# Designs tried in a protein design run: peptides against a protein of PDB entry 5IXI. Part 116

Target 1, 141 residues: chain A of PDB entry 5IXI
Amino acid sequence: TPLLDASSLEYLFAQGQYDLVKCLAPIRDPKTEQDGHDIENECLGMAVLAISHYAMMKKMQLPELPKDISYKRYIPETLNKSIRQRNLLTRMRINNVFKDFLKEFNNKTICDSSVSTHDLKVKYLATLETLTKHYGAEIFE

## One batch from the design tools (peptide; made by RFdiffusion4, then SolubleMPNN)

Design b2_p26_7_s3 (from b2_p26_7, 13 letters changed)
Fold by OpenDDE base, seed 4:
Structure b2_p26_7_s3 (fold): chain B 141 residues (1-141), chain A 26 residues (1-26)
Amino acid sequence: as target 1 above (141 residues)
Amino acid sequence: SSKQQQIDDFFNSRNDEFYELLKTDK
């Protein structure tokens, strides 16, 4: 766990989300095709973390979340555009898998209260560092 | 930490699901 106080961590987490989505912290260039897929997977994972954090902060269960809360708001806009270019069936599958992914994450990590919002922020920022080109290197070094 | 490892383990266990979907259309 990085040596950050709660307020700093909260700020960095919020800023990190914004930077990732708005591509102000652009995702790294893939080294291989597999790496590219890994990057996209990580982005979707980031969305899981972000939404889970949101739900926990709002004290809401996943089924209670507004329908507009989806990965589309929590992944890089470039990736979102890429996904939208895929056929309808694929997009539907992505949506379904993501929802299942999110639900399962909640069940296995959050429902038992074993994982806190703090843990989610730490994971998010740690992943953000590896996912983007140079973001937050000084924070985790 | 144990909690971070738990999160990592979860993501690792589900990593292939999106991979299969995302690679198909590329």
Scores: peptide ipSAE 0.349, ipTM 0.792, DockQ to the pose 0.516
Fold by OpenDDE base, seed 5:
Structure b2_p26_7_s3 (fold): chain B 141 residues (1-141), chain A 26 residues (1-26)
Amino acid sequence: as target 1 above (141 residues)
Amino acid sequence: SSKQQQIDDFFNSRNDEFYELLKTDK
């Protein structure tokens, strides 16, 4: 990954979040059923990165975050619609696992390992490059 | 970097948990 200055990285991170959620940078087509599930998992991971970054920038703890801050607003709208069509028990389990995932991520990486907002932006953009069809070329070409 | 590797390791360790949940309705 090329070296980016702080201002460029901040801009690309903000634009990348918008492009992913609004499907302006569409996620890649799955090659297999397993690949499709991996893509969905990566999208949920992107939500963890984005929410963690938000909390760090606001200097807020996870319990202090507004209730409407969930994976639903940080994943592609197409995936969000797909998840909402799944049965109630599955949706409840997804919510619970995501909350645990978010909490554990912050404890083990942010708090325990001093991962910075810079590191989160780098990981987000790197994942976005592989997750979407053309975003890597848009960033570095 | 070591921090990026740590982030990667964490996400990889949780991949199976989400996989099992997401495939149940497909």
Scores: peptide ipSAE 0.341, ipTM 0.786, DockQ to the pose 0.587
Fold by OpenDDE base, seed 2:
Structure b2_p26_7_s3 (fold): chain B 141 residues (1-141), chain A 26 residues (1-26)
Amino acid sequence: as target 1 above (141 residues)
Amino acid sequence: SSKQQQIDDFFNSRNDEFYELLKTDK
């Protein structure tokens, strides 16, 4: 349970998204190559949370979202640049897996369990604190 | 909370799906 009221949580969530994407809250240094890939996986998970939150706030279903809504706008710019340099097949596969991941998250978590936008913000900020080098103090108990 | 646990469980079940894709060009 967060120690923040709704307004504070909304502010921190918005700021956290901006800080992650703009690398103002830089992701932690990987300890190994596998750790680096785990970090990238977490970043893609953050994109799932952010897009799901966006869809819920706009009261839109996933198929109704604009086609330009993708993980690219919701991950650190450094990671986005890295993925853009991957080969075409890899990029296509990442896109497909991400879309399936997003759909399944919506079905199995949001629709089936009635996860709220509040829950998404809490998860996002909690993950952000562990994912980045020096993001804020502990906000959640 | 229960909701946070459900979210965590979902991500934990899917966290390996991108691993093989992201490492292919590294």
Scores: peptide ipSAE 0.352, ipTM 0.796, DockQ to the pose 0.516; fails the geometry check
Fold by OpenDDE base, seed 3:
Structure b2_p26_7_s3 (fold): chain B 141 residues (1-141), chain A 26 residues (1-26)
Amino acid sequence: as target 1 above (141 residues)
Amino acid sequence: SSKQQQIDDFFNSRNDEFYELLKTDK
């Protein structure tokens, strides 16, 4: 696996977010129904990483983030459209669970364990490689 | 690294929560 310096990680992290959301790096095809749900969960996890990184870079606490910042802007557009087709109750539940997920992640990893922005970028890119079809194959393999 | 493993463990522990929610709506 090649070593990536800080500047390379910053570039790839920014580009990776764009490619994932815009579906330029499409998510992999599910092998089973369970795998399909796992892929969606991983996408939501990617949103947690991206938002947490954003908050850290802005030196903002989660409650200080703009109200319009949610998973919707940090997941593949195709998945976002799929979630929007679900009933209102389910969408509300997804939003609540995500907020709790994000808050717990911040408390248990960032605050309690001093996870850095570097760690978040590494995890994001590593997950992006496994989540998408061919993206980042030369970076971590 | 230890930090990466900690992050992995956290996400793995939360997988079932979203799974049950997303599964029942379809």
Scores: peptide ipSAE 0.339, ipTM 0.785, DockQ to the pose 0.577; fails the geometry check

Design b2_p26_7_s4 (from b2_p26_7, 11 letters changed)
Fold by OpenDDE base, seed 2:
Structure b2_p26_7_s4 (fold): chain B 141 residues (1-141), chain A 26 residues (1-26)
Amino acid sequence: as target 1 above (141 residues)
Amino acid sequence: SSKQQAIDDFFNSKNEEFYELLKEDE
C-alpha cells in the first residue's frame, strides 16, 4: 500500500468523517445483539477521535471545549436517530459514558503517550474501514 | 507503531466496559 502524504491523509480524514456521519459510508450490519452494541461503541469511539483531533488542531484543552459538546454530530445520523428514540435514562447514561470516554482518552492517551493528530487520523480511517460496509480498500496495513 | 497499539488497547478496553454499562438499557 502506497504511503499517504500529509495532504492526502488530511483529505481522507475529512471525507471519512463526512461519509460516516452522512451515512454515505454506512455502518456494517450487526450479526448479533452483542455485535450491535460493539458497533455503537465503535461509533462513540469515532466521535472521541474526531473531537480529540479537533481539540488538538485548535490547541484547546477539554475544559475549553463547549459544554454542550457531544457525540451527536460525530456519529452516523442513523445511529443518532436511534439513540434519540431511547428513553431519557438510557440517553443520560450514553452521554455520561461518552463524557468519561472522552476525558479518559485525553488523559491516558493524548497526554500520556503524546499522540499526534496524524495518529488520530490513522486510527480513524483504519476503524472506518472495518466499521463500514464498503468504505476503503485497505488504506493502511 | 507503539502509539497505534496504545490507542487500540485503549479502545478495546473501553468497548468491554461500555457493554457492561449499557447492555441492560437495550
Scores: peptide ipSAE 0.355, ipTM 0.817, DockQ to the pose 0.535
Fold by OpenDDE base, seed 4:
Structure b2_p26_7_s4 (fold): chain B 141 residues (1-141), chain A 26 residues (1-26)
Amino acid sequence: as target 1 above (141 residues)
Amino acid sequence: SSKQQAIDDFFNSKNEEFYELLKEDE
């Protein structure tokens, strides 16, 4: 968007990550069971975006990232607590799904460089606005 | 932009995939 320069976008992206994780921008309430799944999946997507952005900024490939990297510190704390209360099988599936998600997205970002860090920030902020209750920045449609 | 649309399409497709994988656990 022409209204956001690079510095502003960087600031908003950083602040948005903090607000999401710390639940200062709380995620919206699910309207249905499927909506709850969608919210969780979107949060995992936000983690993928954040990690991919980090990797690109550090000029690291996905295998170079710490092995213990996970969605846990990149999703809302409330959701993280909720997931930890799920049964072992569910938690394992979530971990596997996330790992595959991250790997596949890596092929479209770090590997081929077709997606820039700018694109990731835009997607992150746009998703943040729809995912959270009242974030209402209205920066992106 | 075209890049943003491609990213959106990717995440939308993955959302559906994740739902199918995890719906039985919820």
Scores: peptide ipSAE 0.359, ipTM 0.817, DockQ to the pose 0.527
Fold by OpenDDE base, seed 5:
Structure b2_p26_7_s4 (fold): chain B 141 residues (1-141), chain A 26 residues (1-26)
Amino acid sequence: as target 1 above (141 residues)
Amino acid sequence: SSKQQAIDDFFNSKNEEFYELLKEDE
């Protein structure tokens, strides 16, 4: 991973979140059913990273976060629309999966105090590069 | 780095679990 100064990393992270959600950096097309699920999991992971970063910046624990916080604000709008069209059971399972994902990440990574907001930004941008079609290849190559 | 590797390992370990929980509804 190339060295980026704090200002550059902060800018890229903020812009990357915007580009992902607004589909300005479109996600790659799935090659198989399994790949489609992998893409969704990656998107949920991006939401976990973004929320965890927010919590760390605000020095908040998971229970202190706003009650309306969910993956819906942090995934591509196209994917969010797709999920809303799925049956109730599927939507419930996705929500449960995400809640468990966020909780486990918080317990096993964030609470260890070994992972910083810097590390989260790096992981976010690295994942964004592989998740999307053409985003930011020059950053980590 | 070791920190990035730990994060990667966490995400990778969850992938198969999530797939099994969701695939039957799709």
Scores: peptide ipSAE 0.358, ipTM 0.816, DockQ to the pose 0.614
Fold by OpenDDE base, seed 1:
Structure b2_p26_7_s4 (fold): chain B 141 residues (1-141), chain A 26 residues (1-26)
Amino acid sequence: as target 1 above (141 residues)
Amino acid sequence: SSKQQAIDDFFNSKNEEFYELLKEDE
């Protein structure tokens, strides 16, 4: 696989987000209950990356983001459906965990370092490769 | 890269933390 230029990376990042959410790149099957939780956390992480990238591209801070931006639009549809079927306490916990995840990532990684949108795309695609069953994107730094 | 390593470290740390927070609610 050749070194990706900026345009190719942008394309693959956009396509990867679509494939993950639409389950065209299905997430791997959990081997245990703990593995299932790990997969969900990885999906939440993917949402954090996607939203952070969006915010950086729009030059917006977290409080300035539209209120409807949440993990729900950035995780696999199958997982979103699963979460909606869980009890209220679990749903509240997931939402709180995600909000804290996003805030901490933004403060400690985005704001406190020189992390760029390029770095976020690389991380997203690298994680997508391990999170999904057969996704074969190769990234060079 | 150093940047990617920092990002990886953050997510790896949070993954373990969130598992402990969520497993008891299900």
Scores: peptide ipSAE 0.360, ipTM 0.817, DockQ to the pose 0.579

Design b2_p26_8_s1 (from b2_p26_8, 16 letters changed)
Fold by OpenDDE base, seed 2:
Structure b2_p26_8_s1 (fold): chain B 141 residues (1-141), chain A 26 residues (1-26)
Amino acid sequence: as target 1 above (141 residues)
Amino acid sequence: SVQQKIDDFFKSRDKEFYEEIKKLES
């Protein structure tokens, strides 16, 4: 349970997104190849949360979002560079899988009236703490 | 809880996503 009021949570969420993308809160070092994949998946999950939050705030359905919606603006720049270096087929597949991920999240979770932007912020910040090296603020218990 | 629901969703998707990417990067 977060120990923050609404205004504090909003601030930390905005700052957290910026810090993650700009690598001011660098992601943790992978311990194994499997761990590296897990980190990438977590980053893509962060993109799903950020985009879903944006859609909810703008009161837009996913089809109403820009057609070129992508994870690229919502993941660490270092990871974005890494993905861009992979072959075309891999990049296409990642895009496709991500879009399916986003759609499924919307259908399975966001469409639930009990899920709010507050819940997405909490999940985002909680994941950020475990994903990054130096972001442990002990906000949640 | 809502947070548990969200957590469960991501855990299930992580496995699927990993398998897809693993195939591409052989």
Scores: peptide ipSAE 0.367, ipTM 0.808, DockQ to the pose 0.505
Fold by OpenDDE base, seed 5:
Structure b2_p26_8_s1 (fold): chain B 141 residues (1-141), chain A 26 residues (1-26)
Amino acid sequence: as target 1 above (141 residues)
Amino acid sequence: SVQQKIDDFFKSRDKEFYEEIKKLES
């Protein structure tokens, strides 16, 4: 694993978020129904990481975040479109489960003084590598 | 390590998250 300096990691993290949402780094094709759900879960996990990183950088708690903060801004646009086409009950459940996901992550990790924004960037980029079709492995090889 | 802690969290959460959504789409 190559050593990335702080400035390089910051750039890659910002670019990675943009590429994921705009589908410039397209997510991999599902091999099974379970795999499809795993991919969706990973995308929502990416949203958790991105939002948590934002909160830490702004030194804000979850209740202090803007009301419009949602997974919708932090997942691939193709997936967001797919979710909007699902039934209302499913969409409501996704919203609720995601909120619980974000809250639980914050309580179990972000509140730990040992977790830094650096750690979140590393996890984000590592997940991006496995989640997408072409994102370069050279970052961690 | 911190990374292992984060990995463990997501691994444990993924199964529960999947089940909560799948039952509504089946």
Scores: peptide ipSAE 0.364, ipTM 0.807, DockQ to the pose 0.551
Fold by OpenDDE base, seed 1:
Structure b2_p26_8_s1 (fold): chain B 141 residues (1-141), chain A 26 residues (1-26)
Amino acid sequence: as target 1 above (141 residues)
Amino acid sequence: SVQQKIDDFFKSRDKEFYEEIKKLES
């Protein structure tokens, strides 16, 4: 796997986000009900990474982020539509769980001065590679 | 490493998050 310079990594990160959300890089098919939940968990994790990256780039704290910044814009559109079909109570619970997920990630990871936007991009692309069916050649060894 | 720290965080959340989501659909 080749080393990527900063500009290449930035490009791949942006393209990867677009491909995931637009389902151009479709997520893998669930083999079981549990696998389906694992996939949803991974997608929400991708949203946590993307939002955290956004917050760091804007030098904003999580409570300062606009209310429209939610997982809904950072997960595959197919999954977003699936979640929208669930009842209101379930959707509210998902929102709360995600909020806690994002908050915990911030407290335990992002608050560490050693964590950079570069690190988030690396994790995002690495996860994208395992989450999707056909996403490119290996980027990281 | 920083990457290992991030990986460890997500690994620790996987089990808990799965259980939370599973309850939502039961």
Scores: peptide ipSAE 0.366, ipTM 0.808, DockQ to the pose 0.491
Fold by OpenDDE base, seed 3:
Structure b2_p26_8_s1 (fold): chain B 141 residues (1-141), chain A 26 residues (1-26)
Amino acid sequence: as target 1 above (141 residues)
Amino acid sequence: SVQQKIDDFFKSRDKEFYEEIKKLES
C-alpha cells in the first residue's frame, strides 16, 4: 500500500518516468540472457502503465489514441536504441506484441472501474524500484 | 486488492510475452 498522499505520488510518478526514460535511474544489469529479456519486458510493461495512465487522464479509450502510439517515448533511451538496431521484421513484431500487450491490459484491467490512475502510479513506482540500480528507497508497503 | 489484480496480470503476461519475444530472435 502507498505511504504517500496523492500530490506526492503524482510528483514522484512524473519524476520517475523522466528518470527512467533519460536513464538517470539506470536499469539494473542483466545477469543472464533470460534476465535481459525479463528486464526488457518490464520496461515494456512500464510503457503500458504510462500510456494507460495517460489515456485515463485524458479521458480517452485506447482506440481513441493516435494509432501510431508507441513504447518508444516511454522506455529507457538505451533500450530504445538497442531495439532500433534490430532488423525491421523484429521491430515490427515487437510493435505488434506491444500493441497486443497494451490492448490486453486495457481490456482486463483499465476497463475495470475499480482501477484508478492512483493504482497505476503505485505499480509504476514499485516496479521502478526493482528495475533500476539506485531507486531502491522503499516508498510503498 | 486492486494492486494484487494488477500484479497478477503482469505475472501471467510475463511468461507469454517472454516466449513471443524469444521467438523473434530464433
Scores: peptide ipSAE 0.364, ipTM 0.807, DockQ to the pose 0.472

Design b2_p26_8_s2 (from b2_p26_8, 15 letters changed)
Fold by OpenDDE base, seed 5:
Structure b2_p26_8_s2 (fold): chain B 141 residues (1-141), chain A 26 residues (1-26)
Amino acid sequence: as target 1 above (141 residues)
Amino acid sequence: SKIQKIEDFFRSKNQEFHDLIVELES
């Protein structure tokens, strides 16, 4: 937002990632089964944003990232535990879909539209406000 | 806006991902 300076935004983004993963900002309760799946997809999207931001800050391409970088470190620990309890085939497909998701996001959004790290932080924090139960006040309209 | 482009991309991909996962877990 226009009123948030760069240093404040950087701090909020870092703290927001920590709060989401450690479940200090717990995700909202699903209203329906479909809503539950939407919440999971939103969390995976948050992982895409976080990883893409990391890569951009390090000026690295996706193939240069360590092989063990996945959604598992960037989603709520409770959700990660839930996913690990699912059958092997499902977990394999989730991994593959996420990899494609990350790659396509980078190609079609970051590279094609010149989305900046600033934009990623704004989107991350805005989504965090709606995804979680009690995350701060409305920072973004 | 750039943020809207991000949101549009996620919206399109979420449906594809949802359909796949629901099929595997049903």
Scores: peptide ipSAE 0.241, ipTM 0.766, DockQ to the pose 0.594
Fold by OpenDDE base, seed 3:
Structure b2_p26_8_s2 (fold): chain B 141 residues (1-141), chain A 26 residues (1-26)
Amino acid sequence: as target 1 above (141 residues)
Amino acid sequence: SKIQKIEDFFRSKNQEFHDLIVELES
């Protein structure tokens, strides 16, 4: 993996978030049903990374974040629309599991392991390269 | 490393999400 300076990493991270959410960097086509579920899980993971990065930059702990914070603004718009079409029980459980996911990530990784914003940006961009069809080929290859 | 810890955590949580979605959509 090529070494990126801080300024380049900051720019690419911001642009990558925009490209993922707006589907300018479309997620890859699933090969199987299981692969489709893995892709959705990775997208939710991307939301965890993005929200955690936001909280760290604002020097806020999770309990201090807005109560209505969710994955909805941090995943591909196409996936967000798909989730909204699922039944109420499914949507409620996805939301609850995501909140627990975010809390556990904060406690076990951010607080306990002292993961930095730099680490989050690297993981985000690396995952973006594998999650999308053609994104980042010139950066990580 | 820090990245490895993140990846290990996500791998574990991905299995939990998979089991949940399969259960709810069956």
Scores: peptide ipSAE 0.240, ipTM 0.765, DockQ to the pose 0.569
Fold by OpenDDE base, seed 2:
Structure b2_p26_8_s2 (fold): chain B 141 residues (1-141), chain A 26 residues (1-26)
Amino acid sequence: as target 1 above (141 residues)
Amino acid sequence: SKIQKIEDFFRSKNQEFHDLIVELES
């Protein structure tokens, strides 16, 4: 459980999103090629959390979100640049898999009210601490 | 726990992404 009150958690969540995307909290260096893939997957997961949180806060369903919604604004800029350098087919497939990921996450965890915005923020910040190099404050127990 | 539900879901989906990336990079 978090050691923070609701307002502090909200602040840290907002700041954490900014720090991740702007690479102020840079992602850790991969130890292997597979570790690099795992890091990318975690970043995409962070995008799912962030988008889902946004939708819940706005009381919007996924179909009500912008049609061009994607992971691009919710992952580290360095990773986004890397993905943009990949060929069109690769980018299309990544996008399709991500959209399916987001939909399934919404259906299985959000729609049944089993997960709250509070839970999403906790998971986001907890993952951020392990995913990045310097974001290592122990704020959750 | 609620966090565990999220983590379980992500583990399964991360495997899908892994398979995709491996395929596309080969």
Scores: peptide ipSAE 0.244, ipTM 0.768, DockQ to the pose 0.523
Fold by OpenDDE base, seed 4:
Structure b2_p26_8_s2 (fold): chain B 141 residues (1-141), chain A 26 residues (1-26)
Amino acid sequence: as target 1 above (141 residues)
Amino acid sequence: SKIQKIEDFFRSKNQEFHDLIVELES
């Protein structure tokens, strides 16, 4: 597996985000109901990674992020549509849990400087390969 | 490792999300 330099990794990370959100790299088909839930959870995790990476690049702490920060712009458009079709209570709780998820992730991994933007890109791309149907070129050893 | 730390965190939170969605949609 070839080693990626910083520029290549940055490019792949940016392209991967675009492909995931625009469904150019469509998420895999669920095998069971539980698998469907796992896929959605992974997508929300991808949103946490993307937002955290954005915050780090802008040198902003979580409290400095917009109060209306949401997963909506960082998950597949198809999943976003699906979530919007769910009842109000479910949508509210998804929002709340996601906010807690993002907050806790930043407190536990980002704020203590234990995780770098490099680490986030690697994790994002690695997860993207398993989450999507055909995105799977081996780029990491 | 740093990656493992991220993965462990996500595993825990994924379970939390799973439990929530199952509860709300059942």
Scores: peptide ipSAE 0.246, ipTM 0.768, DockQ to the pose 0.553

Design b2_p26_8_s3 (from b2_p26_8, 14 letters changed)
Fold by OpenDDE base, seed 5:
Structure b2_p26_8_s3 (fold): chain B 141 residues (1-141), chain A 26 residues (1-26)
Amino acid sequence: as target 1 above (141 residues)
Amino acid sequence: SVLQKIDDFFRSRNEEFYRLIKELEA
């Protein structure tokens, strides 16, 4: 990854989140069923990164986050629509998996004190580049 | 490195997630 100054990284991270959720940077097409699930997992991971970054910036613990904070606000709108069309059990399981995902990530990574908000932004943008169809040009401009 | 640690964590969760979702969709 190229070396970016703090202000540029902050801008790209904010814009990247917006582009992902609003599908301005559309996610790539799945090649297989397994690939489709991998894409969904990556999107959930993006939500974990974004929420964890938010929590760190606000100096908040996980239980202190607003109750309305979920993956739904941090994944592509198209994927969110797809998930909402699935059966109740599947939706419940996805929600539980995400909650566990977020909790484990914070326990094993964020609480290790070795991870910074800078690291989260870098990981987010790097994943965004591989997850979406056309994103990446702005990082190298 | 920190980034590698993050990558390893996400990779380890991928297979578990797939199995759980696939089971419910069947």
Scores: peptide ipSAE 0.334, ipTM 0.804, DockQ to the pose 0.653
Fold by OpenDDE base, seed 4:
Structure b2_p26_8_s3 (fold): chain B 141 residues (1-141), chain A 26 residues (1-26)
Amino acid sequence: as target 1 above (141 residues)
Amino acid sequence: SVLQKIDDFFRSRNEEFYRLIKELEA
């Protein structure tokens, strides 16, 4: 487990976000129906992490974020296309679930002064490694 | 630890998400 300095971690975090969204690091294939739902939730979680990190960097609180904030730009493009093909009720539910997800994460975790942008980067990259097919990153914790 | 707290949160949300989506699709 190599030691990553702040600059390296920042670079990997930025690159990881790009790779996930652009499907350069494709998400793993679901093995079951439940696994498919787990993958989708993990992707929504990645969006929560990315947005929360952005907010912290800009010193913004959740109420200061745009009201129409969405997961759409923070998840794999393939998954985004898949979601858009689902029925209206499902899409509405996913939107609501994500909004609640982001709200709860901020209220229960980000509001904790002990949570840092460093922690979010580590969690993001660690999740990316398990979520995608071939992505591997060594992060010293 | 902070990281464990984050992990626990996401695990809990994963279970909830699955349940809600499963009910919707039933």
Scores: peptide ipSAE 0.425, ipTM 0.854, DockQ to the pose 0.578
Fold by OpenDDE base, seed 2:
Structure b2_p26_8_s3 (fold): chain B 141 residues (1-141), chain A 26 residues (1-26)
Amino acid sequence: as target 1 above (141 residues)
Amino acid sequence: SVLQKIDDFFRSRNEEFYRLIKELEA
């Protein structure tokens, strides 16, 4: 469980999003090819969490979000650059996978009415600690 | 728990993503 009050958690969540995207909290180095893919998927997951949190805070359903919603502004800039350098088919596939990821997360998790914005912040920060090199604050016990 | 549910979901998606990306990069 987190050792933070609501205000502290909100602050750390906001700062964590900024640090991840701006690479102030750089993602860990991959140890294998599969590990690299795992890291990318984790980053896409972070985007799913961030967008879902945004939607919940705005009391919006996913269809109410812009149709061109993308992972691009919610993942590390370094990863975004890497993806942009890949071929068109790969980029299209990643886009489709992400959209399905977001929709499925919403349908199977958010729509259960059991997941709160608090839960999303906790998951985001917990993942951030394991995903990045230097984000090692022991926030949760 | 809710957190475990979220963890399980993300874990299940990882395998699918890995396979798809590996195929495209081959």
Scores: peptide ipSAE 0.412, ipTM 0.849, DockQ to the pose 0.614; fails the geometry check
Fold by OpenDDE base, seed 3:
Structure b2_p26_8_s3 (fold): chain B 141 residues (1-141), chain A 26 residues (1-26)
Amino acid sequence: as target 1 above (141 residues)
Amino acid sequence: SVLQKIDDFFRSRNEEFYRLIKELEA
């Protein structure tokens, strides 16, 4: 596994976010129904990581973030379109799950300063490698 | 480690998410 310095990690993190959302690094094909759910949840997790990183960089707490904060611009565009086509109850559930996900993550890891922006970037890129078809095999091999 | 704690958290949330979605679609 190659050593990534701070500058390289920052660059890869920024590029990885863009590639995931724009589907330049497409998510892997689900093998089962459960695998499909796992993929969607991982995408929501990627949004949690990205938003938490943003908040930390801006020195903001969760209550200071916009009330309409959403996963929509932090997940693959194809998945976002798929979710929009689902029934109202499902969309409401996903929204609630995400809000709880973000809140719980920050309460358990961010608020006590146990997690750094460096940790978030590493987790993001590591997840991106397993979530997508061909992305960044050399980074963590 | 911090990364392991993050991994454990996400694994736990994934299991919960799966159960909730299956319950809603049942």
Scores: peptide ipSAE 0.403, ipTM 0.842, DockQ to the pose 0.564

